# Ledger of designs, part 1: peptides against a protein of PDB entry 4U39

All scores and structures are predictions.

Target 1, 302 residues: chain A of PDB entry 4U39
Amino acid sequence: SIKVIGVGGGGNNAVNRMIENEVQGVEYIAVNTDAQALNLSKAEVKMQIGAKLTRGLGAGANPEVGKKAAEESKEQIEEALKGADMVFVTAGMGGGTGTGAAPVIAQIAKDLGALTVGVVTRPFTFEGRKRQLQAAGGISAMKEAVDTLIVIPNDRILEIVDKNTPMLEAFREADNVLRQGVQGISDLIATPGLINLDFADVKTIMSNKGSALMGIGIATGENRAAEAAKKAISSPLLEAAIDGAQGVLMNITGGTNLSLYEVQEAADIVASASDQDVNMIFGSVINENLKDEIVVTVIATG
Positions, changes and structure headers below are counted from each chain's first letter, unless a header gives other numbers.
Peptide ipSAE is a variant of ipSAE made for these designs: the mean of its two directions, with the distance scale d0 fixed at 1.0 Angstrom where the peptide's residues are scored. Compare it only between designs on the same protein; published cut-offs may not carry over.
A fold fails the geometry check if it doesn't show the stated peptide or something in it is severely misdrawn.

## One batch from the design tools (peptide; aimed at target 1 S272 G283 S284)

Design b1_p8_1 (made by RFdiffusion4)
Pose (drawn by RFdiffusion4):
Structure b1_p8_1 (pose): chain A 294 residues (1-190, 197-206, 209-302), chain P 8 residues (1-8)
Amino acid sequence: SIKVIGVGGGGNNAVNRMIENEVQGVEYIAVNTDAQALNLSKAEVKMQIGAKLTRGLGAGANPEVGKKAAEESKEQIEEALKGADMVFVTAGMGGGTGTGAAPVIAQIAKDLGALTVGVVTRPFTFEGRKRQLQAAGGISAMKEAVDTLIVIPNDRILEIVDKNTPMLEAFREADNVLRQGVQGISDLIALDFADVKTIMKGSALMGIGIATGENRAAEAAKKAISSPLLEAAIDGAQGVLMNITGGTNLSLYEVQEAADIVASASDQDVNMIFGSVINENLKDEIVVTVIATG
Amino acid sequence: SVFYVGKR
């Protein structure tokens, strides 16, 4: 019983993307103060929060509103989260609802005893000062409210995509990366949570590599361990979760080769949760998701 | 598919 909660607009898209990618085994909850944006969620459960406070008009990039909105809906949320073994709280930080509400929601989930993993994006630098400041204040709050917070620096999206990809696609990729963050774990739970719990505190950074071709598992792993999303050296990690995903042509040669690359770059005595998942919708593509904690 | 948990 793992629940992925998209909070605010940032998470709304990630949840959409996850659903779009048919990510299995999770119950999705889209939570928003913005009734209009919420009605775009492909989530079966759409929780409008702060209905009294925001009247479906959203938080206006005011984290305080997203927070008060979440606090207002404190009871509605617990009801939705009860029974969750694990809650992914996915949101965009810098907003109102995502920045405000996610800590409230993730904390509720944490109090509910669920393994609370918050997976959020730090706003692009270009989103400006307000976005940066609010997320920083927000990311700070997400850390206090989750077991593990995977923070995806959107600015690093721009290093990854072609220098000329339009902003719209840059935001879109941030959504996918958020989805890639949650799927990278949720695919490994579709197992004693104490395992993953022992891997889940402090902040966490993740990396992704996608490759195709003859030498792809290594290409993907190398890209994953070196990826701009992954800002710090993995040898600094106390725990590492590794997810290898490929087509039905995923060989153990490829799997271990990528595992060897990720492993050699990690500490030798590192705790590790490693999985490889077959995605029939993949052909020659292979995706390594690496999440380091420490 | 493979799955591992523990010391590397």

Design b1_p8_1_s1 (made by RFdiffusion4, then SolubleMPNN; from b1_p8_1, 4 letters changed)
Fold by OpenDDE base, seed 2:
Formats: C-alpha cells, sequence, structure tokens
Structure b1_p8_1_s1 (fold): chain B 302 residues (1-302), chain A 8 residues (1-8)
C-alpha cells in the first residue's frame, strides 16, 4: 500500500489538496499537534501527536516540540504506517510540527521497511530568517530519515505565478506543488496509463538516493507533449539542471486523447537533457479530468 | 489518539 502522511499545517494543507484533486490509490494520514487544525483535515486517518506534551495546542513554531511530540506518539505512528510499501512524508518546513515531527515520522516509516519519500517545502524568504534556519535543520534531519527527499523551494514558486499573486495564493500554490510531487510518483504505481510502472521500478530510482529535484511542465495544443517536457526540465523548481542526475523518474499525464507518440516525444526530450548513463524510468498516466493538457513531472535523483 | 473517520 501507498500512504501519504501530512505533517503539521503545511503537510495537512497539501494532503487536503491531494484529496480535493482525487489522487487515487493512496491512503491519507493527517498528523498534527494542533487538534483544531487536525479537525479541518479531509484525511480518513487523523492523528494527534504529543497530546501530553502540547495538550492539542500545537508546537508553538518550535521544531523541538514537534520532534518530541512525534517521539511521544511513536507507537501510534508505527501502527498507522504498518503494512505500507511506500510512505510519502509531506510537510512545510520552518514551522514547529512539520519541521520537528516529519523526520521522526520518516524514520519510523523507513524502520518499518517502507520506501520513504519526503516531499517538503522550504519557506518563502518573506517568512523570515528564523523559519529558513528551522527549515534547514529539518531538511537536514529529513535527509537522514528518508530514501529520497524532494525539496521544493517556495521562492521558486514566485517565478511561476503572477507578480501580483496574493500571499495566500502563493501558499496555495506551494500546497499544489507538494500535491504534484506526490501525485507525480504515486500515479505511476496506482493509476493505469499507457505505460505502467510497478513499485519495484520506482523503488529502483528512489531507494537510498538522498536529495531529489522536481520539475513540472504543463502545456496544451499540438506540441503540448514537447512543450510540457521542455517546461519540466527547465522548471524554476529545479535548483539545478537534470544533467548529472543518476536517476530520473518521469510521469507523462494526459487525458484520454494522450497518444503514445506524445509520450515518446516527451520521454525523448527528458532523456536528451539527462546524462547518457542516467537510469531513466518513465510512466504514462491517464487522467480523465485533463482535457487538452499534458502534465510532465520529472524527479531527478542522485 | 488516532481518529478514524468512520465513513464506513
Amino acid sequence: as target 1 above (302 residues)
Amino acid sequence: PVFFSGKK
């Protein structure tokens, strides 16, 4: 089974966004130290951590409280993650619960033998230096606790949205990018397409790879496959080019009109931008909610 | 505590 665990406010917002977008074939778990925020989760499984420590009042933006809360609730986390083949741990780094608890939860998933993938955001620069420093510590702890860690730099989201985009919409886009990162991988396993991957394929690319980069491209029209692929490999979310990556996982998602030619065209573009010795695996997903759009997601590992 | 939303 595939489990997605949202940790703290940002992680739970991302999980809510995944549920709203009908991401299939995954079990959702919401984790928080704030009981009121946890009640707003759409996840089937809701877990309050650190009930003794926090009394459900949250972590007070302190990562050490988030860490201790997850440690207090270790057995409950183990029970909730038991039997997962793959665990996505999603969080907004820089806060209390997400930053502190996500590494602990990831380690629990890894110790259970699940392929453990972190999908986390760095805070926007405008959230201040304290959040950035807390996020850096949490990201460092996540690297040690996961098989692969996808880090989304929120400041790069400002390059893909309109300059007049309200702050709340920028956070909503961060939740959407977290959704895209999880869905771009989970759909390859859980959602039938033109080219299906199994869990073993994904595990080969993601097991013990450390940091990963994610690029996303969306396009419409006659050249939509090529345009989406070009946008993915040049995505502002990529802190580096995909050249030098040891592994590439690619998802080509389209509507019912997605052709094998379009899939191949997109794959060839990503392959041409990658090293010759790269282990590239790609899958194709059909999403009936996509009309004329193609979405290419690239995960570069190693 | 773990809360299972019983949408069974």
Scores: peptide ipSAE 0.021, ipTM 0.581, DockQ to the pose 0.018
OpenDDE base, seeds 1, 3, 4, 5: peptide ipSAE 0.008, 0.016, 0.021, 0.000; ipTM 0.437, 0.573, 0.577, 0.422

Design b1_p8_1_s2 (made by RFdiffusion4, then SolubleMPNN; from b1_p8_1, 3 letters changed)
Fold by OpenDDE base, seed 2:
Structure b1_p8_1_s2 (fold): chain B 302 residues (1-302), chain A 8 residues (1-8)
Amino acid sequence: as target 1 above (302 residues)
Amino acid sequence: PVFFVGKK
């Protein structure tokens, strides 16, 4: 089974966005120290952590409270994660609960033998230096606790949205990019397409790889496959080019009109931008909610 | 919804 755990406010917003976009074949778990915020989760499983420590009032933007809250609730986290083959841990780094609890939850998942993937955001620079420093500590702890850690730099989202985009919409786009990162992997396993991958394929690319980069490209029209692939490999979300990656996981998602030719064209573009010795795997997913759009997600590991 | 409550 695949489990997605949203940790703290940002992680739970991302999980809500995943549920709203009908990401299939995954079990959703919402984790928070704030009981009121947890009640707003759409997840089937809701877990309050650190009930003694926080009294349900949240972590007060302190990562040490988030950490201790997860440690207090270790047995309940283990129970919720039991039987997962894969665990996604999603959080916004820089806060209290997400930053502190996500590494603890990830370690619990890894200790249970699940393929553990972190999908986390760095805070925007405008959130201030304190959040950036807290995020750096949380990311470091996540890197030790996961098999693969996808880090989304929120400041790079400002390069893909309009300059006049309100702050609230920039956060909503961060939640959407977290969704795309989880869905780009989970759909390869859980959603039938033209080319299916199994869990063993994904495990081969993602096990003990450390930090990963994610690129996303979306396009429409006659050259949509090529355009989406080019956008993915040149995505502002990539802090480096995909050259030098030891592994590449690619998802090509389209509507019912997605052709094998378009899949091949997109795969060839990503392969041409990767090293010759790269272990590349790609899957194709059909999403009936996509009209004329193709979405290419590239995850570079190693 | 299944609520896991941390140890009371």
Scores: peptide ipSAE 0.059, ipTM 0.709, DockQ to the pose 0.017
OpenDDE base, seeds 1, 3, 4, 5: peptide ipSAE 0.039, 0.033, 0.036, 0.005; ipTM 0.689, 0.667, 0.692, 0.417

Design b1_p8_1_s3 (made by RFdiffusion4, then SolubleMPNN; from b1_p8_1 with Y4F R8K)
Fold by OpenDDE base, seed 1:
Structure b1_p8_1_s3 (fold): chain B 302 residues (1-302), chain A 8 residues (1-8)
Amino acid sequence: as target 1 above (302 residues)
Amino acid sequence: SVFFVGKK
């Protein structure tokens, strides 16, 4: 089974976005120290952590409170994650609950023997230096607690949105990029396509790899496969080129009209941008909601 | 202890 655990406000917003986009084949868990915020979650499982410590009033933007809250609730987190083959831990780094609790939850998942993938954001620069410093500490702790950590730099989202995009919409785009990172991996296992991967294939690329980079490309029209692949490998979300990666995981998602030729064309573009000795695996996914669009997701590990 | 706000 695949579990997605959203931790704190940003993680729970991402989980809500996943549910709204009907990401299939996963169980959703919402975790928070704020009981009022947790009530707004769409997840099937809602867990308040650190009830004795916080009294449901949240972590006060303190990562140490988030950490202690997860430690207080360890047994119940273990119970909720038990039997998962794969666990996604999603959070917005820089806050109290997400920054402190996500590494603890990730370690619990890893200790249970699940393939543990972190999908987290760095705060925007405008959120201030304190949040950036807290995020750096949380990301460092996540690296030690996961098999793979995908870090999304929110400032790079500003390069892919209109300059007039309201701040609230920029946060919604961050939630959407978190959704795309989880879905880009989970669909390879859970959703059939022209080329199917199994959990063992994904585990080979993601197990004990540390930090990962993610690129996303979306295109329509006659050259949509090539355009989507080119956008993915040149994505502003990639803090570095995919050259030098030890492993590449590629998802090519399209509608019912996705051709094997388009899949091969996209795969060849990503392979040409990767090292010759890279362990590259790719899958295709059919999503009936993607009428004329192709979405290419690239995850570079190592 | 953990409090479950809801299970659907």
Scores: peptide ipSAE 0.032, ipTM 0.689, DockQ to the pose 0.017
OpenDDE base, seeds 2, 3, 4, 5: peptide ipSAE 0.029, 0.024, 0.032, 0.006; ipTM 0.658, 0.537, 0.689, 0.383; seeds 3, 5 fail the geometry check

Design b1_p8_1_s4 (made by RFdiffusion4, then SolubleMPNN; from b1_p8_1, 3 letters changed)
Fold by OpenDDE base, seed 3:
Structure b1_p8_1_s4 (fold): chain B 302 residues (1-302), chain A 8 residues (1-8)
Amino acid sequence: as target 1 above (302 residues)
Amino acid sequence: SLFFVGKK
């Protein structure tokens, strides 16, 4: 089974966005120290952590409180994650709960033998230096606790949105990018396509790989596959080129009109941008909600 | 306690 655990405010917003976008084949768990915020989760499983420590009032933007809250609730987290083959831990880094609790939860998942994937954001620079420093500590702790860590630099989201994009929409886009990171992987396992992958394929690319980079490309029209692939490999979300990656996981998602030719064209573009000896695995997913769009997600590991 | 907020 695949479990997605959203940790703290940002993680729970991302989980809500996943549920709203009908990400299939996953169980959703919302975790928070704030009981009021947790109540707004759309997740089937809602877990308040650190009830004794925080009394449901949240972590006060303190990662140490988030950490201790997860430690207090370790047994409940273990029970909720038990029997998962794969666990996605999603959070916005820089806050109290997400930053502190996500590494603890990730470690619990890993200790249970699940393939543990972190999908987290760095805060925007405008959120201030304190959040950036807290995020850096949380990301470092996540890296040790996961098999693969996808870090989304929120400042790079500003390169893919209009300059006049309201702050709330920029945060919504961050939640959407977190969704895309989880869905781009989970769909390869859970959603049938033209080329299906199994869990073992994904595990080969993601097990004990440390940091990963993610690129996303979306296109429409006659050359949509090529354009989506080119956008993915040149994505602002890629802090570096995919050149030099040891492993590449590629998702090619389209509507019911997605052709094998388009899948091959997209895969060839990503392969041409990768090292010759890269372990590339690609899957094709059919999403009936996509009309004329192709979405290419590239995850570079190693 | 797993508070299952079960929808009644």
Scores: peptide ipSAE 0.008, ipTM 0.556, DockQ to the pose 0.015
OpenDDE base, seeds 1, 2, 4, 5: peptide ipSAE 0.000, 0.000, 0.000, 0.000; ipTM 0.397, 0.400, 0.410, 0.378

Design b1_p8_2 (made by RFdiffusion4)
Pose (drawn by RFdiffusion4):
Order: C-alpha cells, then sequence, then structure tokens
Structure b1_p8_2 (pose): chain A 294 residues (1-190, 197-206, 209-302), chain P 8 residues (1-8)
C-alpha cells in the first residue's frame, strides 16, 4: 500500500506523468488548491485542498496559503493517507501548494507511520527569486516532514537537455524527472520496508542515465552516477538505491555491469537497495536510477 | 529481474 501524492502543480504533473507511464503498484492522489489545475490530474483521487481558503483558485505561489490550505484539509488528507505503508509526496517547490502543502501532507503521512519519501523539484533558477526563496524555505520544511527527501535540482535539467530545448520542454522534463524519481523507487516495491526505511535520513540526491546500444548498461550507469541531477559524489552517500530498467533484453551481464559501475563509485560498506526491472515498453533503451542518501 | 538489499 504505497501512495504517491502529487501536491500542487509540480506534483500534479509528476503524478500525471507517472500515470502516463503506467507506473504500477501505487495509489495516486493529486492534491491541489487549484481546482482547475487539479481537474487535469489523471489521478483517481483528486483532493482539492483549501477549498474554503482558496475557493478552487489555488494558492497563488504563496506557500503560506498552500500550507493553510493543507491544514484546512488536514482531516481529508489523513483519511486519504490512512493505510499507506509508504507515501511518496511529490511536489514542485517554489510554488504555493507544492511548497506549502507538501510538508503538511508529508508530515501527516509520516505521523501515520508511512515511510514518507518526498520527491520534489527545486525550481529552475530562471523561475526567479520568489520561486527560489520559497522552495528553499519549502525544501527546508519538506526535510523536517519526510523520512527521505529526494530533491531534484531543475537547474540541472538544463545541463542534461539540449541547450536549445524550449522552456516548455525544460519544465516537462522536470516533471518526468520527478516521475523518474518516484518510479525509481516505486518500481522496487510492486520486501521489508525497514530495508528501504533504513535507506530512508538527511537529504537525498538522485541521478539518471538513459542509454541505448551495445554498451548501454555501462553507458547508462556512467551517465546515472555522473548525471547533473546527482550533484554530489556518491562516495559521500551512506545509502544508495539503484534501479536498473530495460527491455526484455535486459541481461544480467548488463545489470551487474551497471551495478559494478554504481558500486565502485559508492563506498564499499555502503548499504544498498538494488533492483532491476523489466519494462516491456522499452526496446533498446535502459534507464539507471540512482538515489543516494548522505 | 534482480533484487538486492544489504552491504555491497
Amino acid sequence: SIKVIGVGGGGNNAVNRMIENEVQGVEYIAVNTDAQALNLSKAEVKMQIGAKLTRGLGAGANPEVGKKAAEESKEQIEEALKGADMVFVTAGMGGGTGTGAAPVIAQIAKDLGALTVGVVTRPFTFEGRKRQLQAAGGISAMKEAVDTLIVIPNDRILEIVDKNTPMLEAFREADNVLRQGVQGISDLIALDFADVKTIMKGSALMGIGIATGENRAAEAAKKAISSPLLEAAIDGAQGVLMNITGGTNLSLYEVQEAADIVASASDQDVNMIFGSVINENLKDEIVVTVIATG
Amino acid sequence: STFYVGKR
């Protein structure tokens, strides 16, 4: 019983993307103060929060509103989250609802005893000061409210995509990366949570590599461990979760070769949760998701 | 598919 909660617009898209990618084994909850944006969620459960406060008009990039909105819907949320063994709280930080509400929601989930993993994006630098400041204040709050917070620096999306990809696609990729963050774990729970719990505090950074071809598992792993999303050296990690995903042509040669690359770059006595998952919708593509905690 | 938990 793992629940992925998209909070605000940032999470709304990630949840959509996850659903779009048919990510299995999770119950999705899209939570928003913005009734209009919420009605775009492909989530079966759409929770409008702060209906009294925001009247479906959203939080206006005011985290305080997203918070008060979440606090107003404190009871509706717990009801939706009860029974969750694990809650992914996925949101965009810098906003109102995502920045405000996610800590409230993730804290509720944490109090509910669920393994609360918050997976959020720090706003692109270009989103400006308000976005940066609010997320920073918000990411700070997400850390206090989750067991593990995987923070995806959107600015690093721009290093990854072609220098000329339009902004719209840059935001879109941030959504996918958020999805890639949650799927990178949720695919490994579809197992004693104390395992993953022991891997879940402090902040967490993740990396992704995608590759195709003859030497792809290594290409993907190398890209994953060196990825711009992954800002710090993995040898600094106390725990590392590794997810290898490929087509039905995923060989153990490829799997271990990528595992060897991720492993050699991690500390030798590191705790590790490693999985490889077959995605029939993949052909020659392989995706290594690496999440380091420490 | 493979799965591992523990020390490297």

Design b1_p8_2_s1 (made by RFdiffusion4, then SolubleMPNN; from b1_p8_2 with T2M R8K)
Fold by OpenDDE base, seed 3:
Structure b1_p8_2_s1 (fold): chain B 302 residues (1-302), chain A 8 residues (1-8)
Amino acid sequence: as target 1 above (302 residues)
Amino acid sequence: SMFYVGKK
């Protein structure tokens, strides 16, 4: 089984976006120290952590409170994660709950023997230095607690969106990128396509790999596969080129009109941008909600 | 026992 656990406000917003986008084959868990915010979650399982510590009033943007809240609720977290083969831990780093609790939750998942993948955001620079510093500490703790950590630098999202994009929409896009990171992986396992992967394939690429980079490309039209692949490998979300990666996981998602030719064309482009000796695996996914779009997600590990 | 704020 695959579990997605959203931790704190940003993580819960991402989980809500996943549910709204009908990400299949996953169980959703929302975790927060703020009981009021947690009530807004669409997740099937809503867990308040640190009830004694916080009284449901949140972590006050303090990562130490988030950490202690998760530690207080360790047994409940263990029970919620028990039996998962894979656990996604998603959070917005820089706050109290997400920054502090996500590493604890990730460690619990890993200790249970799940393939543990972190998908987290760095705060925007405009959120201030304090959030950046807190995020850095949380990311460092996440690296030790996960098999793979995908870090999305929110400032790079500003390169993808229009410069006039309202701040609220920029945060919404951050939630969407978190969704894309989780879905790009979970769909390879849970959603049939033209080329199916199993959990063992994904585990080979993601187990004990540390930090990972993610690129996303979306295109339409006659050359949509090639364009989407080119956009993915040149994505602003990639802090470095995919050359030098030890492993590449590629998802090629299209509608019912996705062809094997398009899948191969996209895969060849990504392979050509990768090292010759890279362990590359790719899967295709059919998403009936996609009409003429192809979405290419590339995750570079190692 | 798990403490749930909500469960479907």
Scores: peptide ipSAE 0.021, ipTM 0.602, DockQ to the pose 0.017
OpenDDE base, seeds 1, 2, 4, 5: peptide ipSAE 0.000, 0.025, 0.000, 0.000; ipTM 0.371, 0.615, 0.391, 0.375; seeds 2, 5 fail the geometry check

Design b1_p8_2_s2 (made by RFdiffusion4, then SolubleMPNN; from b1_p8_2, 3 letters changed)
Fold by OpenDDE base, seed 2:
Structure b1_p8_2_s2 (fold): chain B 302 residues (1-302), chain A 8 residues (1-8)
Amino acid sequence: as target 1 above (302 residues)
Amino acid sequence: SMFFVGKK
């Protein structure tokens, strides 16, 4: 089974966005120290952590409270994660609960033998230096606790949205990018397509790889496959080029009109931008909600 | 007691 755990406010917003976009074949778990915020989760499983420590009032933007809250609730987290083959831990780094609890939850998942993937955001620079410093500590702790850690730099989202985009919409886009990161992997396993991957394929690319980069490309029209692939490998979300990656996981998602030719064209573009010795795997997913769009997601590991 | 809120 695949489990997605949203940790704290940002993680729970991302999980809500995943549920709203009908990401299939995964079990959703919402984790928070704030009981009121947790009640707003759409997840089937809702877990309050650190009930004794916080009394449901949240972590007060303190990562140490988030950490201790997860430690207090360790047995509960273990029970919720039991039997998962894969666990996604999603959070916004820089806050209290997400930053502190996500590494603890990830370690619990890893200790249970699940393939543990972190999908986290760095805060926007405008959120201030304190959040950036807290995020750096949380990311470091996540890197040790996961098999693969995808870090989304929120400031790079500002390069893909309009300059006049309101702050609230920028956060919503961060939630959407977190969704795309989880879905780009989970769909390869859980959603039938033209080319299916199994869990063993994904595990080969993602096990004990440390930090990963994610690129996303979306396009429409006659050259949509090539354009989407080119956008993915040149994505502002990539802090580096995909050259030098030891592994590449690629998802090519389209509507019912997605052709094998388009899949091959997109795969060839990503392969040409990667090292010759890269272990590349790709899957193709059919999403009936996509009209004429192709979405290419690239995850570079190693 | 795990307060699982939301098992239908």
Scores: peptide ipSAE 0.027, ipTM 0.655, DockQ to the pose 0.017
OpenDDE base, seeds 1, 3, 4, 5: peptide ipSAE 0.021, 0.000, 0.000, 0.000; ipTM 0.608, 0.375, 0.400, 0.394; seeds 3, 5 fail the geometry check

Design b1_p8_2_s3 (made by RFdiffusion4, then SolubleMPNN; from b1_p8_2, 3 letters changed)
Fold by OpenDDE base, seed 3:
Structure b1_p8_2_s3 (fold): chain B 302 residues (1-302), chain A 8 residues (1-8)
Amino acid sequence: as target 1 above (302 residues)
Amino acid sequence: SMFHVGKK
């Protein structure tokens, strides 16, 4: 089974966005130290952590409180994650709960033998230096606790949105990018396409790989496959070119009109931009909600 | 790794 655990405010917002976008084949768990915020989760499983420590009042933007809250609730977290083959731990880094609890939860998942993937954001620079420093510590702790850590630099989201995009919409886009990172992987396992991958395929690319980057491309029209692939490999979310990656996981998602030619064309573009010795795997997904769009997601590891 | 996530 695949479990997605959203940790703290940002992680729970991302999980809500996944549920709203009908991401299939995953179980959702919402974790928070704030009981009021947790009640707003759409997840089937809602877990308040650190109830004794925080009294449900949240972590006060302190990662040490988030950490201790997860440690207090270790047994409950273990029970919720038990029997998962894969666990996604999603959080916005820089806060109290997400930054402190996500590494603890990730370690619990890993100790249970799950393929543990972190999908986390760095805060925007405008959120201030304190959040950036807290995020750096949380990301370091996550890297030790996961098999693969996808880090989304929120400042790069500003390059893919209009400059006049309201701050609230920039945060919603960060939640959407977290959704795309989880869905881009989970769909390869859970959602049939023209080329299906199994869990073992994904595990070969993601086990013990450390940090990863994600690129996303979306296009329509006659050259949509090529355009989506080119956008994915040149995505602002890729802080480095994919030619330095040891592993590449590619998702080509389209509607019912997605052709094998389009899948091959997209895969060939990504392969041509990658190192010759790269371990590349790709799958295709059919999403009936995509009309004329192709979405290419590239996850580069190593 | 020639591939890095974030500026060190």
Scores: peptide ipSAE 0.006, ipTM 0.394, DockQ to the pose 0.035
OpenDDE base, seeds 1, 2, 4, 5: peptide ipSAE 0.005, 0.007, 0.006, 0.006; ipTM 0.398, 0.400, 0.427, 0.387; seed 2 fails the geometry check

Design b1_p8_2_s4 (made by RFdiffusion4, then SolubleMPNN; from b1_p8_2, 3 letters changed)
Fold by OpenDDE base, seed 2:
Structure b1_p8_2_s4 (fold): chain B 302 residues (1-302), chain A 8 residues (1-8)
Amino acid sequence: as target 1 above (302 residues)
Amino acid sequence: SFFYSGKK
């Protein structure tokens, strides 16, 4: 089984976006220290952590409170994650609950023997230096607690949205990028396509790889496959080129009109941008909600 | 701490 655990406000917003986009084949768990915020989760499983510590009032933007809250609730987290083959831990780093609790939850998942993937955001620079510093500490802790950590730099989202995009929409886009990161992997396992991968394939690429980068490309039209692939490998979300990556996981998602030729074309572009010795695996996914769009997601590890 | 299945 695949479990997605959203931790704190940002993680739970991302989980809500996943549910709204009908990401299939995963179990959703919402975790928060704020009981009121937790009630807004669309997840089937909701868990309040640190009830004694916080009394459901949240972590007060303090990562140490988030950490202690997860530690208080360790047994409950273990029970919720038990039997998972794969666990996604998603959070917005820089806050209290997400920053502090996500590493603890990730470690619990890893100790249970699950392939543990972190998908987290760095805060926007405009959120202030304190959040950036807290996020750095949380990311460092996550790196030690996961098999693979995908870090999304929110500032790079500003490069892919209009300059007039309101702050709230920028956060919404961050939630969407978190969704894309989880879905880009989970769909390869859970959703049929033209080329299917299994959990063992994904595990080979993602086990004990440390930091990972994610690129996303979306395109329409006659050259949509090539354009989407080119956008993915040149994505602003990639803090470095995919050249030098030890492993690449690629998802090519399209509608019912996605052709094998388009899949191959996209895969060839990503392969050509990668090292010759890279362990690249790719899958295709059919999403009937996509009309003429192709979405290429690239995750570079190592 | 508490654990529950919430309404969607």
Scores: peptide ipSAE 0.015, ipTM 0.565, DockQ to the pose 0.018
OpenDDE base, seeds 1, 3, 4, 5: peptide ipSAE 0.005, 0.008, 0.000, 0.000; ipTM 0.400, 0.503, 0.393, 0.440

Design b1_p8_3 (made by RFdiffusion4)
Pose (drawn by RFdiffusion4):
Structure b1_p8_3 (pose): chain A 294 residues (1-190, 197-206, 209-302), chain P 8 residues (1-8)
Amino acid sequence: SIKVIGVGGGGNNAVNRMIENEVQGVEYIAVNTDAQALNLSKAEVKMQIGAKLTRGLGAGANPEVGKKAAEESKEQIEEALKGADMVFVTAGMGGGTGTGAAPVIAQIAKDLGALTVGVVTRPFTFEGRKRQLQAAGGISAMKEAVDTLIVIPNDRILEIVDKNTPMLEAFREADNVLRQGVQGISDLIALDFADVKTIMKGSALMGIGIATGENRAAEAAKKAISSPLLEAAIDGAQGVLMNITGGTNLSLYEVQEAADIVASASDQDVNMIFGSVINENLKDEIVVTVIATG
Amino acid sequence: RNVVTILT
């Protein structure tokens, strides 16, 4: 019983993307103050929060509103979250709802005893000062409210995509990366949560590599451990979760080769949750998701 | 290393 909660617009897209990618084994909840944007969620559960406060008009990039909105819907949320063994709280930070409500929601989930993993994006630098400041104040609050907070620096999306990909695609990739963050874990729980719990505090950074071809598992792992999303050296990690995903052609040679690359770059006595998952929709593509905690 | 291995 793992629930992925998209909070605000940032999470709304990630949840959509997760659903679009048919990420299995999770119950999705899209939570928004913005009734219009919420009605775009492909989530079976659409929770409008702050209906009294925002009248479906959203939080206006005011985290305080997203917060008061979440606090207003404190009871509706717990109801939706009760029974969750694990709650992914996925949101865009810098907004109102994502920045304000996610900590409220993630804290509720944490109090509910669920393994609360917040997976959020820090706004692109270009989103400006307000976005940056609010997320910083928001990311700070997400850390106090989750067991593990995987923070995806959107600015690093721009290092990854072609220098000329339009902004729309840059935001889109941030959504996918958020999805890639949650799927990177949720695919490994589809197992004693104390395992993953022992891996879940402090902040967390993740990396992703995608590769195709003859030497792809290594190419993917190398790209994953060196990825711009992953801002710090992995040897600094106390715990590392590794997810290898490929087609039905995923060989153990490829799997371990990538595991060896991720492992050698991590501390030797590191705790590790490692999985490889077969995605039939993949052909020659392979995706290594690496999440380091420490 | 303490590795929890999950292979599908």

